# Peptides against a protein of PDB entry 1BH9: the designs that were tried, part 84

Target 1, 89 residues: chain A of PDB entry 1BH9
Amino acid sequence: FSEEQLNRYEMYRRSAFPKAAIKRLIQSITGTSVSQNVVIAMSGISKVFVGEVVEEALDVCEKWGEMPPLQPKHMREAVRRLKSKGQIP

## One batch from the design tools (peptide; made by RFdiffusion4, then SolubleMPNN)

Design b2_p22_4_s4 (from b2_p22_4, 8 letters changed)
Fold by OpenDDE base, seed 3:
Structure b2_p22_4_s4 (fold): chain B 89 residues (1-89), chain A 22 residues (1-22)
Amino acid sequence: as target 1 above (89 residues)
Amino acid sequence: SELEEALKELEKAKEEYIKGVT
C-alpha cells in the first residue's frame, strides 16, 4: 500500500463484525457448527475484504471530486472497478 | 475438520499478503 492508502485503511482497523453474527452466518451457509478459530479466521478475512472495498470507494469519491461520507453510488462504482481489476468475481 | 484447516491456511495467506503489500 501507498502511505496514503495505508493511512486510510488504518482508520477502519478498530471495526469488526460481531463474532456471534459471523458464526450464525457461516453456520447458515455450511449447515453445521463451526469452531471459534473458523469464526476468527473468517472475521479477519471479511475485514480485509471490506477494507479493500471501502478503500476503493474512497478513491472513487476523491476522483469524482466529492467528499465523505461514502454513499451507495461510491460503493457500487468501487465494486465495479474491483471486478474490472479482477479483485473480486 | 478440512474446512477449519482450509480457513486457517487462508488466514495465514492473508497475513502474508498484507505483509508483502504494506
Scores: peptide ipSAE 0.025, ipTM 0.501, DockQ to the pose 0.047
Fold by OpenDDE base, seed 1:
Structure b2_p22_4_s4 (fold): chain B 89 residues (1-89), chain A 22 residues (1-22)
Amino acid sequence: as target 1 above (89 residues)
Amino acid sequence: SELEEALKELEKAKEEYIKGVT
């Protein structure tokens, strides 16, 4: 990793979705309350998902010969590519 | 299961949000 890559990794590692927000979102979908363990699991899955999208978007940005920061078009293309690779539904 | 359905909907919501930012 370059210094920049390491810095991004550290920021990613330290980031997390607020438990309260995740809990409310899940409950709005299921219509029922969820346990703390479910919130923790879902938070982790969500973090991994976002990380994968961002990583792919950075690759898209580079492949297009563009410089950071990421733009919406990079994120949209990243999602399309990840779907094509079967990494996300 | 409810959990599996929630995961599916969460992923869809994330995709829609990302696509809709601009």
Scores: peptide ipSAE 0.020, ipTM 0.460, DockQ to the pose 0.081
Fold by OpenDDE base, seed 5:
Structure b2_p22_4_s4 (fold): chain B 89 residues (1-89), chain A 22 residues (1-22)
Amino acid sequence: as target 1 above (89 residues)
Amino acid sequence: SELEEALKELEKAKEEYIKGVT
């Protein structure tokens, strides 16, 4: 890994969604209380999802011949592409 | 609940994904 890649990985690894926020979000969708294990699972899944979107956005940025940091337009295009590829709903 | 069980299964899938990436 390059130093930059390593740094991104470490930041990603250390990042996490607050459990309370995830719990509230899930409960707002389901209309019922959820267990701690569900919160943990969804937190991890969400982290992976964000990682995939960011990875695609970085690819978009590069293909457009632009330099970091990522902008909203990269994120929007990333989501569009992932949907087109059937990788996300 | 059924939803909770489904989410737990998704957790397993997530773990497998991470193992494949790392």
Scores: peptide ipSAE 0.026, ipTM 0.514, DockQ to the pose 0.050
Fold by OpenDDE base, seed 4:
Structure b2_p22_4_s4 (fold): chain B 89 residues (1-89), chain A 22 residues (1-22)
Amino acid sequence: as target 1 above (89 residues)
Amino acid sequence: SELEEALKELEKAKEEYIKGVT
């Protein structure tokens, strides 16, 4: 990671998804109860996922010659690119 | 750094999860 990337990921590390909300969301999708360990694991994976999307969006913003803050168009393009690269489904 | 290593491990977990779901 670059220093800038590390700083961003540190910020995400300090943030947290509410466990109860994550649990409810997962259970809403699966239709079954999930363990605490699954919630913890999914929360961590989600942080990484969000970080990667934001990182890609920042790259898009830069390559388009635009300045922060990120806009929805950057996020949409980021997702498209990540899908194209096979980094997200 | 420790943080970088931890994030790399989480990234691996993410990749494995995606592979399993798709």
Scores: peptide ipSAE 0.022, ipTM 0.452, DockQ to the pose 0.033

Design b2_p22_5_s1 (from b2_p22_5, 13 letters changed)
Fold by OpenDDE base, seed 1:
Structure b2_p22_5_s1 (fold): chain B 89 residues (1-89), chain A 22 residues (1-22)
Amino acid sequence: as target 1 above (89 residues)
Amino acid sequence: SAAEIERALAEAVQGFLESVAR
Protein backbone atom coordinates (compact mmCIF):
# COMPACT_ATOMS: atom_id res chain seq x y z
CA PHE B 1 0.00 0.00 0.00
CA SER B 2 1.02 3.57 -0.63
CA GLU B 3 0.93 6.06 2.23
CA GLU B 4 -2.17 7.58 0.67
CA GLN B 5 -3.96 4.23 0.53
CA LEU B 6 -3.02 3.46 4.12
CA ASN B 7 -4.24 6.85 5.28
CA ARG B 8 -7.61 6.35 3.58
CA TYR B 9 -7.94 2.92 5.13
CA GLU B 10 -7.21 4.26 8.60
CA MET B 11 -9.90 6.91 8.24
CA TYR B 12 -12.33 4.26 7.03
CA ARG B 13 -11.39 1.92 9.88
CA ARG B 14 -12.11 4.57 12.51
CA SER B 15 -15.45 5.63 11.01
CA ALA B 16 -18.81 4.12 11.98
CA PHE B 17 -22.52 4.74 11.58
CA PRO B 18 -24.34 5.95 14.70
CA LYS B 19 -25.96 2.97 16.42
CA ALA B 20 -29.08 4.93 17.30
CA ALA B 21 -29.67 5.85 13.66
CA ILE B 22 -29.19 2.28 12.48
CA LYS B 23 -31.56 1.00 15.16
CA ARG B 24 -34.26 3.48 14.15
CA LEU B 25 -33.86 2.60 10.49
CA ILE B 26 -34.15 -1.14 11.08
CA GLN B 27 -37.15 -0.73 13.36
CA SER B 28 -38.89 1.41 10.76
CA ILE B 29 -38.53 -1.49 8.33
CA THR B 30 -39.26 -4.45 10.62
CA GLY B 31 -41.99 -2.78 12.66
CA THR B 32 -40.53 -4.17 15.87
CA SER B 33 -37.64 -3.59 18.25
CA VAL B 34 -34.24 -5.08 17.44
CA SER B 35 -31.36 -6.29 19.57
CA GLN B 36 -27.98 -4.65 19.92
CA ASN B 37 -26.40 -7.54 18.03
CA VAL B 38 -28.61 -6.87 15.01
CA VAL B 39 -27.64 -3.20 15.07
CA ILE B 40 -23.96 -4.15 15.23
CA ALA B 41 -24.33 -6.59 12.34
CA MET B 42 -26.16 -4.09 10.13
CA SER B 43 -23.65 -1.38 10.97
CA GLY B 44 -20.81 -3.65 9.93
CA ILE B 45 -22.46 -4.74 6.69
CA SER B 46 -23.23 -1.13 5.79
CA LYS B 47 -19.66 -0.07 6.47
CA VAL B 48 -18.25 -2.87 4.33
CA PHE B 49 -20.64 -1.99 1.51
CA VAL B 50 -19.70 1.69 1.58
CA GLY B 51 -16.02 0.77 1.68
CA GLU B 52 -16.30 -1.44 -1.39
CA VAL B 53 -18.15 1.24 -3.36
CA VAL B 54 -15.63 3.92 -2.42
CA GLU B 55 -12.71 1.68 -3.35
CA GLU B 56 -14.23 1.04 -6.76
CA ALA B 57 -14.99 4.74 -7.20
CA LEU B 58 -11.36 5.63 -6.48
CA ASP B 59 -10.30 3.15 -9.14
CA VAL B 60 -12.75 4.72 -11.60
CA CYS B 61 -11.41 8.17 -10.81
CA GLU B 62 -7.86 7.02 -11.48
CA LYS B 63 -8.78 5.18 -14.68
CA TRP B 64 -10.45 8.33 -15.99
CA GLY B 65 -7.25 10.25 -15.34
CA GLU B 66 -8.86 12.43 -12.69
CA MET B 67 -7.85 13.40 -9.16
CA PRO B 68 -9.80 13.25 -5.88
CA PRO B 69 -12.08 14.27 -4.32
CA LEU B 70 -14.62 11.78 -5.61
CA GLN B 71 -17.63 13.14 -7.46
CA PRO B 72 -21.12 11.69 -7.91
CA LYS B 73 -20.18 10.47 -11.40
CA HIS B 74 -17.42 8.29 -9.92
CA MET B 75 -19.82 6.78 -7.39
CA ARG B 76 -22.46 6.07 -10.03
CA GLU B 77 -19.92 4.41 -12.32
CA ALA B 78 -18.55 2.38 -9.40
CA VAL B 79 -22.02 1.01 -8.63
CA ARG B 80 -22.54 0.10 -12.29
CA ARG B 81 -19.23 -1.75 -12.40
CA LEU B 82 -19.86 -3.61 -9.16
CA LYS B 83 -23.26 -4.73 -10.43
CA SER B 84 -21.66 -5.88 -13.66
CA LYS B 85 -19.12 -7.91 -11.69
CA GLY B 86 -21.92 -9.40 -9.61
CA GLN B 87 -20.47 -8.00 -6.39
CA ILE B 88 -23.65 -6.11 -5.48
CA PRO B 89 -27.29 -6.82 -6.41
CA SER A 1 -10.73 -10.75 5.17
CA ALA A 2 -13.46 -8.21 4.48
CA ALA A 3 -15.46 -10.85 2.62
CA GLU A 4 -15.33 -13.23 5.57
CA ILE A 5 -16.48 -10.52 7.96
CA GLU A 6 -19.34 -9.53 5.68
CA ARG A 7 -20.46 -13.14 5.37
CA ALA A 8 -20.46 -13.63 9.13
CA LEU A 9 -22.48 -10.45 9.64
CA ALA A 10 -24.95 -11.42 6.92
CA GLU A 11 -25.46 -14.77 8.60
CA ALA A 12 -26.32 -13.07 11.88
CA VAL A 13 -28.86 -10.83 10.14
CA GLN A 14 -30.35 -13.81 8.34
CA GLY A 15 -30.90 -15.56 11.65
CA PHE A 16 -32.70 -12.53 13.01
CA LEU A 17 -34.97 -12.22 9.98
CA GLU A 18 -35.92 -15.87 10.24
CA SER A 19 -36.85 -15.45 13.90
CA VAL A 20 -39.01 -12.41 13.15
CA ALA A 21 -40.79 -14.25 10.34
CA ARG A 22 -42.06 -16.93 12.76
Scores: peptide ipSAE 0.056, ipTM 0.587, DockQ to the pose 0.029
Fold by OpenDDE base, seed 5:
Structure b2_p22_5_s1 (fold): chain B 89 residues (1-89), chain A 22 residues (1-22)
Amino acid sequence: as target 1 above (89 residues)
Amino acid sequence: SAAEIERALAEAVQGFLESVAR
């Protein structure tokens, strides 16, 4: 692994959605208050989900013969492919 | 430990799902 690769990984590892935002989002769906532990769990799940989408989007970008940064079209296609593969709902 | 984290995660997710379902 290169230092650049490790640096990118560390940035991802340290990234997180704001707890308040996640809490509000969950509560908008559930219609009721949720515990801190639920927020933490859903924050982690969301992070993993975003990571998987980004990974697929990078693959799309490469297969289309294009270069980063990722564009909305890559993200949309990534979601379509993941749905097709049954990896996301 | 990893196992404890997974258990806590599962419980939290279950709680969330139950909240959504009711």
Scores: peptide ipSAE 0.043, ipTM 0.592, DockQ to the pose 0.029
Fold by OpenDDE base, seed 3:
Structure b2_p22_5_s1 (fold): chain B 89 residues (1-89), chain A 22 residues (1-22)
Amino acid sequence: as target 1 above (89 residues)
Amino acid sequence: SAAEIERALAEAVQGFLESVAR
């Protein structure tokens, strides 16, 4: 891994979604209350998902010959590409 | 590894979905 990749990973590792927000979101989708363990698990999955989208967005940015920081257009294109590849629904 | 973490999380999600589907 490059130093940039390692530094990015460190920032990623330190980041987290607020538990209360995740709990509310899950409950709005499932229509029922969820346990703390479910919130923890879903928080982790969400973090992994965001990481994958960001990685794809960085690739898009590079392929378009542009420089960071990422813009909404990169994120939108990343999602489109991941769907096209069948990596996300 | 990242793959191991993802698998573990996927299993947890599957368990949750099964519980709410009952």
Scores: peptide ipSAE 0.044, ipTM 0.578, DockQ to the pose 0.029
Fold by OpenDDE base, seed 4:
Structure b2_p22_5_s1 (fold): chain B 89 residues (1-89), chain A 22 residues (1-22)
Amino acid sequence: as target 1 above (89 residues)
Amino acid sequence: SAAEIERALAEAVQGFLESVAR
């Protein structure tokens, strides 16, 4: 890791979705109340998902010969690539 | 590992969805 890569990783590691917001979102989809364990699990998988998209977007940015910060176009292309790879639906 | 964590989380989510579907 470069220093900037480490800094990004640490910021990512420390970040988290607010539990209340995740709970509300899940309940809006399922139409029923959910347990704390479900909220924790969904928060974690959501973070992992975001991490995978960002990782792919950074790869896109590099392959396009561009420099950070990431732009919407990198994120869009990342999602497209992950879909084509079957890594996301 | 990251893969193990992802698997564990996916299983937890799957279990929940199955419980809701029943």
Scores: peptide ipSAE 0.053, ipTM 0.585, DockQ to the pose 0.029

Design b2_p22_5_s2 (from b2_p22_5, 15 letters changed)
Fold by OpenDDE base, seed 4:
Structure b2_p22_5_s2 (fold): chain B 89 residues (1-89), chain A 22 residues (1-22)
Amino acid sequence: as target 1 above (89 residues)
Amino acid sequence: SAAEIAEALRELLEGFEASRAA
């Protein structure tokens, strides 16, 4: 890791979705209450998913010959590429 | 890898949901 990469990783590692917000979101989709374990699992999945999108976006940024920070256009392209790879429905 | 972790978490989630529904 470069210092920049390390800092980014540490920020990512320390970040987390609020449990209450995740619970509300899931329940809005499912229409029923969910357990704490479901909330924890979904929070983890979501964090990993965000990480994968960001990783792809960084690759896009690099391939376009651009420098960080990431911009919306990088994120949009990342999602498009992940869809084409079958990593996103 | 991130993908492997995501898959593991997905499986856990599905397991929890299945257990709750049963």
Scores: peptide ipSAE 0.031, ipTM 0.544, DockQ to the pose 0.030
Fold by OpenDDE base, seed 3:
Structure b2_p22_5_s2 (fold): chain B 89 residues (1-89), chain A 22 residues (1-22)
Amino acid sequence: as target 1 above (89 residues)
Amino acid sequence: SAAEIAEALRELLEGFEASRAA
């Protein structure tokens, strides 16, 4: 890994979703209450997912001949591409 | 943005729920 990659990973490692927000989001979708264990598990999965989206967005940015920082348009395109690849629903 | 992240998470969760239900 390059120094830039390591620095990005460090920022990623330090990031986390607030449990309350994740719980509210899950319950909004499922329509039922969820346990703390579900929130913890989903928080971890979501963090990995966000990492994958960001990686794809960086690729989009590069392929468009643009430079960081990422913009909303890169994130939106990343999601579209990941869906087309079947990597996300 | 926060809104875009939330939407992505919603879509992911919906996919997981569908997979578990199948």
Scores: peptide ipSAE 0.032, ipTM 0.523, DockQ to the pose 0.062
Fold by OpenDDE base, seed 5:
Structure b2_p22_5_s2 (fold): chain B 89 residues (1-89), chain A 22 residues (1-22)
Amino acid sequence: as target 1 above (89 residues)
Amino acid sequence: SAAEIAEALRELLEGFEASRAA
């Protein structure tokens, strides 16, 4: 891996959604309170999801012949592409 | 549903990025 790849991975590895936000989100969907373990599990799933979107966005950025940092347009296009591929419902 | 969760996660991501930028 290049130093840039390692740096990006390190930034990703250290990032996390606030537990309170995840808890509120789940509760808004389920209509009931959830345990801390459920919050932890969903936080992990959410992080993986974000990672996949970012990876696609990086590909979009490259294919458009543009340079980092990622912009909202890259993220929006990434989501569209992932939906078309069936990777996002 | 999975679609609803995906939309919720997108909104959460936007909020997370906004909070980080602030």
Scores: peptide ipSAE 0.023, ipTM 0.509, DockQ to the pose 0.205
Fold by OpenDDE base, seed 1:
Structure b2_p22_5_s2 (fold): chain B 89 residues (1-89), chain A 22 residues (1-22)
Amino acid sequence: as target 1 above (89 residues)
Amino acid sequence: SAAEIAEALRELLEGFEASRAA
């Protein structure tokens, strides 16, 4: 890994979705209360998902011959590509 | 945006629930 990649990883590793926000969102969708374990699981899965999208966006940025920072167009294209690959619904 | 994140989480939740129900 390059120094830049390591720095991104560290920032990613330290980041997290607030448990309260995740719990509220899940409950708004399901219409019922959820356990702490569900919140933890969903938080982890969501973090992995965000990481995958960002990495795909970086690949898009590079393939388009552009330099960071990532822009919304890179993120949109990343999501499109991941959907086409079946990695996200 | 917050809306985009919420939608992504919604899709993940739906996929997770579908997988567990199967």
Scores: peptide ipSAE 0.029, ipTM 0.532, DockQ to the pose 0.063

Design b2_p22_5_s3 (from b2_p22_5, 15 letters changed)
Fold by OpenDDE base, seed 2:
Structure b2_p22_5_s3 (fold): chain B 89 residues (1-89), chain A 22 residues (1-22)
Amino acid sequence: as target 1 above (89 residues)
Amino acid sequence: SAAEIAAALEELLRGFAESVAR
């Protein structure tokens, strides 16, 4: 890892979605209350998901000859690419 | 479903990105 990559990884590693927010999100989808274990599992899945999107967005940014910080256009393109690859349902 | 959750997260990320850009 470069120093920049290490720094990004550490920031990512320390980041987390608030449990309450994840719980609300899941419950808005399922229409019913969910257990703490479900929230924990979905928190992890969500973090991985965000990580994959950001990674792809950084790649998009680089391939377009642009520099960070990421912009909405990079995120949108990343999502499109990941959908095309079947990495996002 | 997983697809629905992913879609919701995608929308959240979109909103976040747009907010940061403002």
Scores: peptide ipSAE 0.040, ipTM 0.577, DockQ to the pose 0.138
Fold by OpenDDE base, seed 4:
Structure b2_p22_5_s3 (fold): chain B 89 residues (1-89), chain A 22 residues (1-22)
Amino acid sequence: as target 1 above (89 residues)
Amino acid sequence: SAAEIAAALEELLRGFAESVAR
């Protein structure tokens, strides 16, 4: 890995959704209050989900013969592909 | 490569999610 690639990798690894934001989001969907454990679980699931989208986007980027960093077009195509694969709704 | 980085990232994130769930 180049230093830049390593730095990006580390940045993604360290990224996290604020618990309060996740809690609010879930509650807006369910219409009821959620426990701390639910917030923790959903935070983890959300991070994995983002990781899978990024993985697909990087694959798209490579298949298109392009180089990082990822661009919005890669993310859009990634979502499309994941939907077609049934990975996401 | 980008694909290798992505794969490593996914595994790492999965590990974190699992650790958080425990």
Scores: peptide ipSAE 0.032, ipTM 0.542, DockQ to the pose 0.034
Fold by OpenDDE base, seed 1:
Structure b2_p22_5_s3 (fold): chain B 89 residues (1-89), chain A 22 residues (1-22)
Amino acid sequence: as target 1 above (89 residues)
Amino acid sequence: SAAEIAAALEELLRGFAESVAR
């Protein structure tokens, strides 16, 4: 891995969604309270989801012959591609 | 459902992207 890749991984590894925000989001969808374990599980799943989108966006950026940093257009295209691949609903 | 949560997260990311673009 390049130094840039390692730095990106470390930043990603240390990042996390606030538990309160995840809990509020889930509760707004389900209409009922959720347990701490559900929040922990969904936090992990959400982090993986964001990671997948970012990785796809980096691929888009490269394939378009562009240089970092990522732009909103890369993120939007990444989501569209992941949907077409069936990797996200 | 998981699909609904994923959709909500996608919307949040879209909102973030729009915010950064402004």
Scores: peptide ipSAE 0.036, ipTM 0.560, DockQ to the pose 0.131
Fold by OpenDDE base, seed 5:
Structure b2_p22_5_s3 (fold): chain B 89 residues (1-89), chain A 22 residues (1-22)
Amino acid sequence: as target 1 above (89 residues)
Amino acid sequence: SAAEIAAALEELLRGFAESVAR
């Protein structure tokens, strides 16, 4: 792997959604309070979800013949493609 | 549901992307 790839992975690895934000989001959907363990689990799932979107966005950027950094248009197109592929709802 | 959570996260990401573009 290149140094750039390692650096990107390190930044991703260290990133996380704030627990309070995840808790509020879940509760807004379920209508009830959730446990700390549920918040932790959903935080992990959310991180993986973001990772998959970013991976697809990088592919979009490359397929469009463009160079980093990723732009909002890449992220939006990534989500559309993932939905089309059935990888996300 | 998982689908609803995914949709909510998508909206968050969209909002973030739009804010970065400003």
Scores: peptide ipSAE 0.040, ipTM 0.571, DockQ to the pose 0.149

Design b2_p22_5_s4 (from b2_p22_5, 13 letters changed)
Fold by OpenDDE base, seed 2:
Structure b2_p22_5_s4 (fold): chain B 89 residues (1-89), chain A 22 residues (1-22)
Amino acid sequence: as target 1 above (89 residues)
Amino acid sequence: SAEEIAEALAEAIAGFLASIAA
């Protein structure tokens, strides 16, 4: 790992989605209010999900012979690939 | 741009959450 990769990992590790944002997002999907426990659970799941998507996107970027930073096309392709692999719904 | 990336990611997250929401 490069120092840059380690630094990115540390930033990711210490980051977290604001509870209010997660709550609003879930409520926008379900149409109803959700408990704090649901928000906590979904926050953790979302963080893992984002990490996996970003990792896949970086791989896509590299395989396409492109240089950082990531672009929306890398993110979309990453999601498609992860779905194809059955790693995400 | 950063905004575009954030938007794409938000869409992915929303889709994922919708898929696992009970």
Scores: peptide ipSAE 0.199, ipTM 0.718, DockQ to the pose 0.060
Fold by OpenDDE base, seed 3:
Structure b2_p22_5_s4 (fold): chain B 89 residues (1-89), chain A 22 residues (1-22)
Amino acid sequence: as target 1 above (89 residues)
Amino acid sequence: SAEEIAEALAEAIAGFLASIAA
């Protein structure tokens, strides 16, 4: 694959949500404390989720005949489409 | 550092996602 693809992969690999933020978010939903391992797992899942939504949003943007950068409307439509496909709840 | 940059990027993405609901 191209250097451009490699660069994107490296950026994706290096990116991570702050553990404290993820922990706070989960706790706000569950109402209870969560273990460090749960935070690690959810952090990884969240990164994958964001990647999938962004990919779908780029597809939406293209299908609408628009150019990046992505806007909230693209993200909202992406989520709708992913839900309709059963890829996300 | 690269780690700090990555964290800043993650924060930016999180912020953008939050704006979806706005």
Scores: peptide ipSAE 0.034, ipTM 0.532, DockQ to the pose 0.061
Fold by OpenDDE base, seed 1:
Structure b2_p22_5_s4 (fold): chain B 89 residues (1-89), chain A 22 residues (1-22)
Amino acid sequence: as target 1 above (89 residues)
Amino acid sequence: SAEEIAEALAEAIAGFLASIAA
């Protein structure tokens, strides 16, 4: 991908969800409190997930002949493609 | 399930990225 796409990819990879947000998300699914270790693990997994989705979204944007910045439609399509490839659950 | 978590995270990521890009 282009230098611009790479720069955006790296900027997204530098970001991370707050621990509180991850904890709330997991607890909304389990219905019970989760340990700090679970939050730390899920935070790391989420970062990897973000990186993969953003990379795929940038590819989608390029494949569609469009220019940055990424739009919601690119993100949604990226998730669909990654699921299809079996790269994410 | 793992699938439920992935879906929830995907939605959260979209919202998060939109927020920081605003």
Scores: peptide ipSAE 0.130, ipTM 0.667, DockQ to the pose 0.225
Fold by OpenDDE base, seed 5:
Structure b2_p22_5_s4 (fold): chain B 89 residues (1-89), chain A 22 residues (1-22)
Amino acid sequence: as target 1 above (89 residues)
Amino acid sequence: SAEEIAEALAEAIAGFLASIAA
């Protein structure tokens, strides 16, 4: 891994969704209260999901011969590619 | 429950994808 990749990983690693926000989001969908464990699990899963999308977007950016930062077009293309691969709905 | 979690995740993902695809 390059130093840049390591730096990006460090930033990703230290990031997290606010528990309160996740809890509210889940409850708004399920219509009922959820436990702390559910919030923790969903937070982790969500982080991994976002990470995968971002990783794909970075790949798109590189393949297009462009430089960071990521732009909406990279994210949109990443989503399209992941959908075509069956990795996301 | 697992089903509730799955549903929540699906909806959250859908919302996120919609937001970035717009």
Scores: peptide ipSAE 0.037, ipTM 0.571, DockQ to the pose 0.072

Design b2_p22_6_s1 (from b2_p22_6, 9 letters changed)
Fold by OpenDDE base, seed 1:
Structure b2_p22_6_s1 (fold): chain B 89 residues (1-89), chain A 22 residues (1-22)
Amino acid sequence: as target 1 above (89 residues)
Amino acid sequence: SREEHLRRLEEEEEERRRREEE
């Protein structure tokens, strides 16, 4: 990996969704209280999902011969590709 | 097949449009 890739990975690794926000979001959908373990699990899944989309978007950006920062068009194309590959619903 | 080829062309055109969107 390049230094830039390592830096991005480190920033990603340190990032996290606020637990309170995730809890409120889940509860708004389910209509009932959720456990701490559910919040942790959903936070992890969400982080992995975002990471996969961003990684694909970086690939899109590079393939299109463009430079960072990522733009909405890269994210939209990334989601399209991941859906096409069956990697996300 | 011809249908698959046409679909690929449409996807490439849409991809080009998406590249030019911003």
Scores: peptide ipSAE 0.087, ipTM 0.620, DockQ to the pose 0.000
Fold by OpenDDE base, seed 4:
Structure b2_p22_6_s1 (fold): chain B 89 residues (1-89), chain A 22 residues (1-22)
Amino acid sequence: as target 1 above (89 residues)
Amino acid sequence: SREEHLRRLEEEEEERRRREEE
C-alpha cells in the first residue's frame, strides 16, 4: 500500500452507516419492521459493496489520467466494470 | 479471435465516450 492507500483504507475502516438510517431504509423497502441483526448484517454488506465500488472508481479515475475527487462518470464506469467481472449483479 | 478483438474495440470506444461525459 502507498501512504495514500493506507489513509483511504483507514478512513474506510472507520466509516459506518448509521444503524437507524439503514433500518429506516430497509423498512421503507420491505414495508415491515426488521430486527437488529438484519440491520447489522445489511450495514456490513453495504459497507463492503460501497468499498468495492469506490476502489474500482479510483482505478477508473487513475486509468483515465484524472485526479480525485471522484465524479459520477467514474462511479458509473466502476459499476459497469464490476458487473462485467461478475462481482456485482 | 476476430469477435474478441471487435468486442475490445467496442469497449474501448464506449470507455472513451464515457470519459468525455461531464
Scores: peptide ipSAE 0.056, ipTM 0.555, DockQ to the pose 0.000
Fold by OpenDDE base, seed 5:
Structure b2_p22_6_s1 (fold): chain B 89 residues (1-89), chain A 22 residues (1-22)
Amino acid sequence: as target 1 above (89 residues)
Amino acid sequence: SREEHLRRLEEEEEERRRREEE
């Protein structure tokens, strides 16, 4: 990968959803307490999902000839594209 | 190398996890 890709990967690796926030979110939906393992699993899945969306959004931004930072329009278009490709439901 | 860089990142994540568990 390019240095830029490595740096982006590094930033991605350093990012994480706060476990407490994920736990609260899940519990708000289920109405019951969840285990630490469930929080970890959901945090990981969520991170992967967001990572895919952000990666697509960066591609959108580049293809539109625009520069970071990402804007809501890039994120919306990214989601649209991923849905069209069948990469997300 | 890329592998060394990835290893360092994994070590940093492990350190971060240890801090979050404290």
Scores: peptide ipSAE 0.019, ipTM 0.439, DockQ to the pose 0.000
Fold by OpenDDE base, seed 3:
Structure b2_p22_6_s1 (fold): chain B 89 residues (1-89), chain A 22 residues (1-22)
Amino acid sequence: as target 1 above (89 residues)
Amino acid sequence: SREEHLRRLEEEEEERRRREEE
């Protein structure tokens, strides 16, 4: 990784979905209690998903010749591209 | 170095995990 990539990776690694918040969210959807392992798994999957979308959005921003920070239009285009590639449903 | 930086990140994640388990 470049220094810039390493810095982004550091920020990404330092970011986390609080387990309690994820647990509450899942429980609000399922209507039942969930195990700690489910919370861990869902937290990890969610973080990876967000990372992939943000990475694509950064690529969009760059290709459009625009400067950070990311805007909703970059995120929308990122999702569109990922869907087109079949990387997300 | 990159290796040192990655080690620090791993340590920070372990500390965060311990705090979330409390």
Scores: peptide ipSAE 0.026, ipTM 0.387, DockQ to the pose 0.000

